# Ledger of designs, part 245: peptides against a protein of PDB entry 4ASU

Target 1, 270 residues: chain A of PDB entry 4ASU
Amino acid sequence: ATLKDITRRLKSIKNIQKITKSMKMVAAAKYARAERELKPARVYGVGSLALYEKADIKTPEDKKKHLIIGVSSDRGLCGAIHSSVAKQMKSEAANLAAAGKEVKIIGVGDKIRSILHRTHSDQFLVTFKEVGRRPPTFGDASVIALELLNSGYEFDEGSIIFNRFRSVISYKTEEKPIFSLDTISSAESMSIYDDIDADVLRNYQEYSLANIIYYSLKESTTSEQSARMTAMDNASKNASEMIDKLTLTFNRTRQAVITKELIEIISGAA
Target 2, 83 residues: chain B of PDB entry 4ASU
Amino acid sequence: FTFASPTQVFFNSANVRQVDVPTQTGAFGILAAHVPTLQVLRPGLVVVHAEDGTTSKYFVSSGSVTVNADSSVQLLAEEAVTL

## One batch from the design tools (peptide; made by RFdiffusion4, then SolubleMPNN)

Design b2_p24_4_s1 (from b2_p24_4, 11 letters changed)
Fold by OpenDDE base, seed 2:
Structure b2_p24_4_s1 (fold): chain B 270 residues (1-270), chain C 83 residues (1-83), chain A 24 residues (1-24)
Amino acid sequence: as target 1 above (270 residues)
Amino acid sequence: as target 2 above (83 residues)
Amino acid sequence: MERERKLKEAQEKLREKIAEEAAK
């Protein structure tokens, strides 16, 4: 490589490093906010899931319609955030199909669709875009919940798959159950809940769905921002190492050029 | 007893004596070891009676309340403010 | 002596040129 080529490459990598550092800082700011907002959201979301955990709601085997909601975002450069969710969605879909169930998929965030489009395009009901630019609100979750409920797809049970935040360096892809009104109303374990008005139960379930979606979005966002921060940090470090290597190469090449020219001067003067 | 909104936690797995909630079917008092039930909240006043005798009041916009067989209670409000 | 001087001068000029190209 010529000195000029090395210099151009150095300049390019330095620019990339600046971009990655900037992105790291942005991700760090978003992470700090997301983590703060996740604390109450987790209590809220776990509270909403408590019924399903405690009532041990079982879906009859004859019920065949299963909905999978994958939660991620539209934004890249966050490591395995999207692929982890997609992988679990694929696994779940395959298992359900093998069990003779009909599977439909909802993607929250465009990246889910991007990954699954080729293999699961026919199973997609809807993809919600514009996820991840702004922190998710309860309003956003409510819109998603409402659209799902109004989609006309009469699922029996479902699974919401998202990345749960553990720490700045760790997340775990998890699945939480979603139940249709019919499934929960017919569940034997719900018999202990006396005199539940059908309208009350409907409203309760709609609210619960929004709660769970909100919770999943908050977990996903926190995980994503943390992962992005780490990814950008790694990219910046890699760029730094490459700059160092290229700088050494530049110096060596420069010395070689100088030496060659000196030899030519000495030999030509002979 | 857990009482939270999407943005704020008021009680997290706390022991309380009684919780009064505004439900769509009327005012509902949740005592210790209440029978399992599900209700939806209407806009109104939530009153939490702590074991120490203190009473806290909250205004809620909407939400749900769940009383489980294990006597755990989840009060989830869309919006809630301390009064 | 004169050859060494010319070589040093050439080296310095070359170093300057390389530095200028690297700064561009």
Scores: peptide ipSAE 0.000, ipTM 0.817, DockQ to the pose 0.005
Fold by OpenDDE base, seed 3:
Structure b2_p24_4_s1 (fold): chain B 270 residues (1-270), chain C 83 residues (1-83), chain A 24 residues (1-24)
Amino acid sequence: as target 1 above (270 residues)
Amino acid sequence: as target 2 above (83 residues)
Amino acid sequence: MERERKLKEAQEKLREKIAEEAAK
């Protein structure tokens, strides 16, 4: 490589490093906000799931309709965030199909569709786009819940799959159950809940779904921003190492060129 | 007893004497060992009676309340403010 | 709005540069 080629490459990598550093800072700011907002959201969301845990709601074996909601975003450059959710969705769908269940999929964020559309296009009901540009709100979750409930697809049970935030360096893809109104109302374990009005139960279920979706979005967002920050940091470090290597190469090449020129002058072959 | 909104936590697994909630069917008090029930909140006043005799008041918009068989209670409001 | 635009532009530039470097 000529000195000019090395110089061009150095300039290019330095520019990439500047961009990755900038993106790291942006991700860090978004992460800090997301983490703060996740604290109450987690209490709220876990509280909403308490009924299902305590009542141990079971879906009868004869019920076949299952809904999978995958929660992610539209934005890339965040490591394995999207692929992790998609992998678990695929595994769950395969297991349910093997058990003779009908599976439908909802994607929250365009990246889920991008990964699974070719293999699971027939199972997709809807994909929600424009996710991840702004922090998710309860209003956003309510819109998703409402659209699901009004979709006309009468599922019996379902699963919401998302990345749960553990720490700045760790997340875990997890699954939480969702149930239809009919499944809850017919569950034997619900018999202990006396004199529940049907309208009350319907409204309760609508809130429950919105709550769980909101919780999942907050966990996902925090995990994503953390992962992006880490990815950009790693990219910046890798760029730094490459700059160092190329700088050494540049220096060596420069010395070689000088030596060659001196030899040509001395030999009179120039 | 857990009482939270999407953006704020008021009580997290706390022991309380009584919680008065506004529901669509009317306001009722949740005491210790209350029978399991599910209710939907209407806009109104929530009153939390602590074991030490202190009373806290909140205004809530909408949401849900769950009383479980194990006496755990989840009060989840879409919006809530301390009064 | 301006920060978001700058971020989008930076991301696009990054993608282009990564692609250029990979092609080399």
Scores: peptide ipSAE 0.000, ipTM 0.818, DockQ to the pose 0.015
Fold by OpenDDE base, seed 4:
Structure b2_p24_4_s1 (fold): chain B 270 residues (1-270), chain C 83 residues (1-83), chain A 24 residues (1-24)
Amino acid sequence: as target 1 above (270 residues)
Amino acid sequence: as target 2 above (83 residues)
Amino acid sequence: MERERKLKEAQEKLREKIAEEAAK
């Protein structure tokens, strides 16, 4: 490689490093916000899930329609965030299919579709795009929930799959159940709950779904921003190492050129 | 007793004496060992009676309330403000 | 308004997909 080539590469990598550093800072800011907003969201979401956990709602085996909601975003450069969700979705879909269940998929964020399009295109009902540019709101979750409820797809049970935030360096892909109104209303374990009006239960379920989706979005967002921050940091470090290597190469090449030129001058061959 | 909105937590697994909630079927008081129930909130006043005798008032827009068999209560409002 | 539009669009897409599957 000529000195010019090395210089060009150095400039390019330095520019990349600047971009990755900038992206790291942006991700850090978004992470900090997401983490703050996750605290109440987690209490809220876990509170909504409490019924399902405590009531131990079971879907009868004869109920075959299962909905998988994968939660991620449209945005890349966040490590294994999307692939982790997709992997879990694939696993769940395969397990359910093996159990004789009908599986349909909803993607929250375009990256889910991008990963699963070839293998699971037939199972996809809808993909919600424009996820990840702004922090998710309860309104966003409500939109998704309403879409699901009004879709006409009569699922019996579902799984919402998302990355739960553990720490700045750790997330875990998790699955939480979602249930149809019919499944909840027919669950034996729900018999202990006082006579609940059907309209009340319907409304309750709507809130529950929105709540769980909101929670999942907040967990996912926090995990994603943290992972992006880490990814950008790693990219910046890798760029730094490459810069160092290229700089050494540049210096060696420069010395060789100088030596050659000196020899040519001394020999009179120039 | 857990009382939260998507953006704010008012109570997190707290012990309270009584919670008065506005539901679509009417306002009712949740006491310790209340029978399990599910309700939907209507816009209105939530009153939390703490064990220390303090009373806190909140306005909620909508949401849900769950009373579980284990006496745990989840009050989840879409919007809530302290009065 | 924009949110409602997006919801409607999503609903329509979902309905279309459901219809396509039901027709299979």
Scores: peptide ipSAE 0.022, ipTM 0.857, DockQ to the pose 0.091; fails the geometry check
Fold by OpenDDE base, seed 1:
Structure b2_p24_4_s1 (fold): chain B 270 residues (1-270), chain C 83 residues (1-83), chain A 24 residues (1-24)
Amino acid sequence: as target 1 above (270 residues)
Amino acid sequence: as target 2 above (83 residues)
Amino acid sequence: MERERKLKEAQEKLREKIAEEAAK
């Protein structure tokens, strides 16, 4: 390669490094906000799940309708965030189908649809787009919950799948259960709860669903921003290493050219 | 006793003497070893009575309150503010 | 020649990684 070719490559990689560094800083700012907002959201979400964990609500085996909600976003450049959720959704769908269950899917974020459309298009009820541009609000979660409840799909139980934030360098794809009103009302373990009117239970279930969705969105957002920050950092480091290698090659090539020119001058072959 | 909104935590697994909550069926007090129950909140006043005798007041919007068999309580409000 | 090939391979790997991250 000529000195000109090496210089062009160096310029290109340096530009990529500038872009990835800038994206890292943006992701870092969004991560810091997401992590701060996750703290209360986690307490709130875990509190909402407490009933279902303590009451040990079980769905009868004869009930066949299962809903899977995959939580992610519309935005890329965040490592395995979307593929991890999609992989878990596929696994869960396959296991449920093998058990003779009917499976329907809701995607939160366009990336889930993009990954699963070819193989699971018939199972999708709805995909929520425009996720990830702004931090999720409780209002957003409420809209998703209401749309689900009004979809006309009468599921018996379901699973919400999302990335739980562990640390800036770690997340884990997890599943939490969701239950229909009928499943909650028919659960034997609910008999210990006194004086629960049907209307109260319905309202309670609606709030619970919104709470769990909100929690999952906050976990997902924090995980995504941390993963994006890491991905951009890795890209910046890789670019730096390549710049160093190309710079060494440039210097060696330049020295060789100079040496050749000097030899030509000394030999009089010019 | 856990009391939180989506954006703020007021109590996290705390021990309290009594919590007064506004529900759609009426206001009631949650004491230690209260029977398990589920209720939906109406807009109104929450009063938390701490073991040391201090009282804290909050205004809440909609939400839920859960009293479990293990005496754990989750008060989850969509919006809540300290008064 | 061998160093140029290694550099080209490194560039392609970087582009692939960026593309993979963008697709995810």
Scores: peptide ipSAE 0.000, ipTM 0.806, DockQ to the pose 0.011; fails the geometry check

Design b2_p24_4_s2 (from b2_p24_4, 14 letters changed)
Fold by OpenDDE base, seed 2:
Structure b2_p24_4_s2 (fold): chain B 270 residues (1-270), chain C 83 residues (1-83), chain A 24 residues (1-24)
Amino acid sequence: as target 1 above (270 residues)
Amino acid sequence: as target 2 above (83 residues)
Amino acid sequence: SEREKELAEKKAELLAKLAELAAA
């Protein structure tokens, strides 16, 4: 490589490093906010799941329609955030198919569709885009919930798959159950709630779905921003190492060029 | 007893004496050992009676309330404000 | 010759650059 080539590459990598550092800072700010907002959201979301955990709602085996909601975002450069969700979605879909279930998929965030489009295109009901630029709101979750409920797909049960935030350096892809109104209404374990009005239960389920979606979005956002921060930090470090290596190469090459020129001068060949 | 909105937690697994909630079917009080029920909140006043006798009032917009067999209660409001 | 002077100056400059590189 010529000195010019090395210089050009150095400049390019330095620019990349500046970009990655800037992105790290942005991600850090968003992470800090997301983490703060996750605290109440987690209590709220976990609270919404309490019924399903306590009632131990079971879907009859003869029920075949299963919905998978994958939660991520539209934005890249966040490590394995999207691939982790997609991987679990694939696994779940395969398991359900093996069990003779019909599987449909909803993607929250365009990245899910990008990953799964080729292999699961026929299973997609809808993909929600424009996720990840702004922190998710309960309104956003409600819109998603409403669209799902109005989609016409009569699922029996479902799974919402998202990255749960553990720490700044750790997330875990998890799934939580979602149930149709019919499944809840017919569940034997719900018999202790028998005097519940059908309209009340319907409304309750709408809130429940919105709640869990909101929760999943908040977990996902926090995980994503943390992962992006880490990814950008790693990229910045890698860029730094590459700059150091190229700088050494530049210096060696420069020395070689100078030496060659000196030899030519001394030998009279120039 | 858990009472939260998407953005704020008011009670987290707390022991309370009574919670009065506004539901679509009417306001009712949740006491110890209340029968399991599911309700949807209407806009209105939530009153939490703590074991120490303290009473707290909240305005809620909408949401849900769950009373489980184990006496756990989840009050989840879309919006809630302390009064 | 003027050429010899130019070569000498170039040599001196290159040696100075080498010295700077070696000292770094």
Scores: peptide ipSAE 0.008, ipTM 0.818, DockQ to the pose 0.004
Fold by OpenDDE base, seed 4:
Structure b2_p24_4_s2 (fold): chain B 270 residues (1-270), chain C 83 residues (1-83), chain A 24 residues (1-24)
Amino acid sequence: as target 1 above (270 residues)
Amino acid sequence: as target 2 above (83 residues)
Amino acid sequence: SEREKELAEKKAELLAKLAELAAA
């Protein structure tokens, strides 16, 4: 490589490093906010899930329609955030199919579709785009919930798959159940609850769905921002190492060029 | 007793004496060992009676309330403010 | 000759570069 080529590469990598550093800072700020907002969201979401855990709602085996909601975002450069969700979605879909279930998929965030479109295109109901630019709101979750409920797909049971935040360096892809109104209404375990008006239960389920989606979005966002921060930090470090290597190469090449030129001058070959 | 909105937690697994909630079917008081039930909130006043006799008032917009067999209660409001 | 002058200038430039390298 010529000195010019090395210089060009150095400049390019330095620019990349600047970008990755900036992105790291942005991700850090978003992470800090997301983590703060996750605290109440977790209490809220876990509270909504409490019913399902305590009631031990089971879907009859004869009911075959299963919905998988994968939660991620549109934005890349966040490590394995999207692939982890997609992997679990694939696994779950395969397991359900093997069990004779019909599986449909909803993707929250374009990255899910991007990963699964070739293998699971026929199973996709809808993909929600424009996810991840702004922190998710309860309104966003409500929109998703409403769209799901209006999709015309009458699922019996579902799974929402998302990355749960553990720490700045750790997340875990998890699955939480979602149930249709019919499934909840027919569940034997619900018999301990007083007679609930059908309209009340419907409304309750709508809130429950929105609540769970909101929770999943908050967990996902926090995990994503943390992962992005780490990814950008790693990228910046890698860029730094490459800059150092190229700088050494540049210096060696420069010395070689100078030496060659001197020899040419001395020998009169120039 | 857990009382939260998407953005704020008011009570987290707390022990309370009584919670009065506004539901679509009417306001009712949740006492210890209340029978399991599911309700939807209407806009209105939530009153939490603490064991120490302190009463806290909140305005809620909408949401849900769950009373479980284990006497745990989840009051989840879309919006809630302290009064 | 003009060529000698050019070579001399190039030599001077290279020497200056070498000096800079030796001083780093």
Scores: peptide ipSAE 0.013, ipTM 0.817, DockQ to the pose 0.004
Fold by OpenDDE base, seed 1:
Structure b2_p24_4_s2 (fold): chain B 270 residues (1-270), chain C 83 residues (1-83), chain A 24 residues (1-24)
Amino acid sequence: as target 1 above (270 residues)
Amino acid sequence: as target 2 above (83 residues)
Amino acid sequence: SEREKELAEKKAELLAKLAELAAA
């Protein structure tokens, strides 16, 4: 490579490093906010799941309709955030199909659709786009919940799959259950609860779904911003290493050129 | 007893004497060993009676309340403010 | 500009991929 080629490459990598450093700072700011907002959201969401955990709601085996909701975003450059959710969705869909279940999929965020479109296009009910530009609100979750309930797909049970935040360096893809109104109302374990009006139960289920979706969005957002921050940091470090290597190559090449010129002068070949 | 909104936590697994909640079927008091039930909140006043005799008042917009067999209670409001 | 952001994101993605390849 000529000195000019090395110089051009150095300039390009230095520019990339500046961009990745800037993106890291932006991700860090968004992460800090997301983590703060996740604290109450987690209490709220876990509280909503308490009924289903304690009541041990069971779906009869003869019920075949299963809904999978994958939660992610539209934005890239966040490591394995999207692929992790998609992988879990694929695995779950395959297992359910093998068990003779009918599987339908909802994607929250365009990246899920992008990954699964070729293999699972027929199973998609709807994909929610424009996720990840702004922090998710309870209103956003309510819209998703309402659209799901009005989709006309009468699922028996479902799963919501999302990345749960552990720490700035760790997330885990997890699954939480979703139950239909019919499944909840017919569950034997619900018999201990006092006579619940059908309208009350319906409204309760709507809130429960919105609550769980909101919780999943907040966990996903926090995980994503953390992962993006890490990815940008790694990119910046790799750029730095490449700059160092190219700088050494440049210096060696320059020395070789000078030596060659000196030899030519001394030999009179010039 | 857990009482939270999406953006704020008021009580997290706390022990309380009584919680008065506004539901669509009417206001009722949740006492110790209350029978398991599910209710939906209507806009109104929540009153929490602590074991030390202190009372706290909140306004809630909507949401749900769950009383479980283990006497745990989850009060989840879409919006809630301290009064 | 939105285009500059897209280009920046693509470059960052490329760098992230390079980072993954270098770690491997």
Scores: peptide ipSAE 0.028, ipTM 0.828, DockQ to the pose 0.015; fails the geometry check
Fold by OpenDDE base, seed 3:
Structure b2_p24_4_s2 (fold): chain B 270 residues (1-270), chain C 83 residues (1-83), chain A 24 residues (1-24)
Amino acid sequence: as target 1 above (270 residues)
Amino acid sequence: as target 2 above (83 residues)
Amino acid sequence: SEREKELAEKKAELLAKLAELAAA
């Protein structure tokens, strides 16, 4: 490589490093906010899931319609955030299909569709775009919940798949159950709950779905920002190492060029 | 007893004596041994009676309340403010 | 938001530069 080539490459990598450092800082700021907002959201979301855990709602085996909701975002450069969710979705879809279930998929965030569209396009009901630009609000979750309920797909049970935040360096892809109004209403375990008006139960379920979606979005966002921060840090470090290596190569090449020129001068071959 | 909004936690797995909630079917008090039930909140006043005798008041917009068989209660309001 | 636009621009720039590095 010529000195010019090395210099050009050095300049390019240095520019990338500046961008990755900047992105790291932005991700760090977003992460800090997301983590703060996750604390109450987790209490809120876990509270909403408590009924389903305590009631041990079971879907009859003869019910075949299953909904998978994958939660991620539209934005890349966050390591395995999207691929982890997609992998879990694929696994779940395959298992359900093997069990003779009908599977439909909803993607929250465009990246899910981007990964799965070739293999699972026929199973997609809807993809929600414009996810991840702003912190998710309860209003956003409510819109998604409403759209799901109005989609016309009469699922019996479902799964929401998202990345649960553990720490700044760790997340885990998790699955939580979603049940249709009919499944909840017909569940034997619900008999212990006092005479629940059908309208009350419907409204309750609408809130529950919105709550769970909101929770999943907050977990996903926090995980994503943390992963992006880590990815950008790694990129910056890798760039630094490459800069060091190229700088050494530059110095060696420069010395060789100088030596060659000196030899040519001395030999009169110039 | 858990009482939270999407943005704020007021009680997290706390022991309380009684919680008065406004529901669409009417206001009712949740006691420690209340029968399991599901209700939807209407805008109104929530009153939490703590075991130490303190009473806290909140205004809620909407949401849900769950009383489970194990006596756990989840009060989840879309919006809530301390009064 | 202005910040979101800036991030989008930076991301696009980064992707372009990364692509250039991969091609080189």
Scores: peptide ipSAE 0.018, ipTM 0.823, DockQ to the pose 0.015

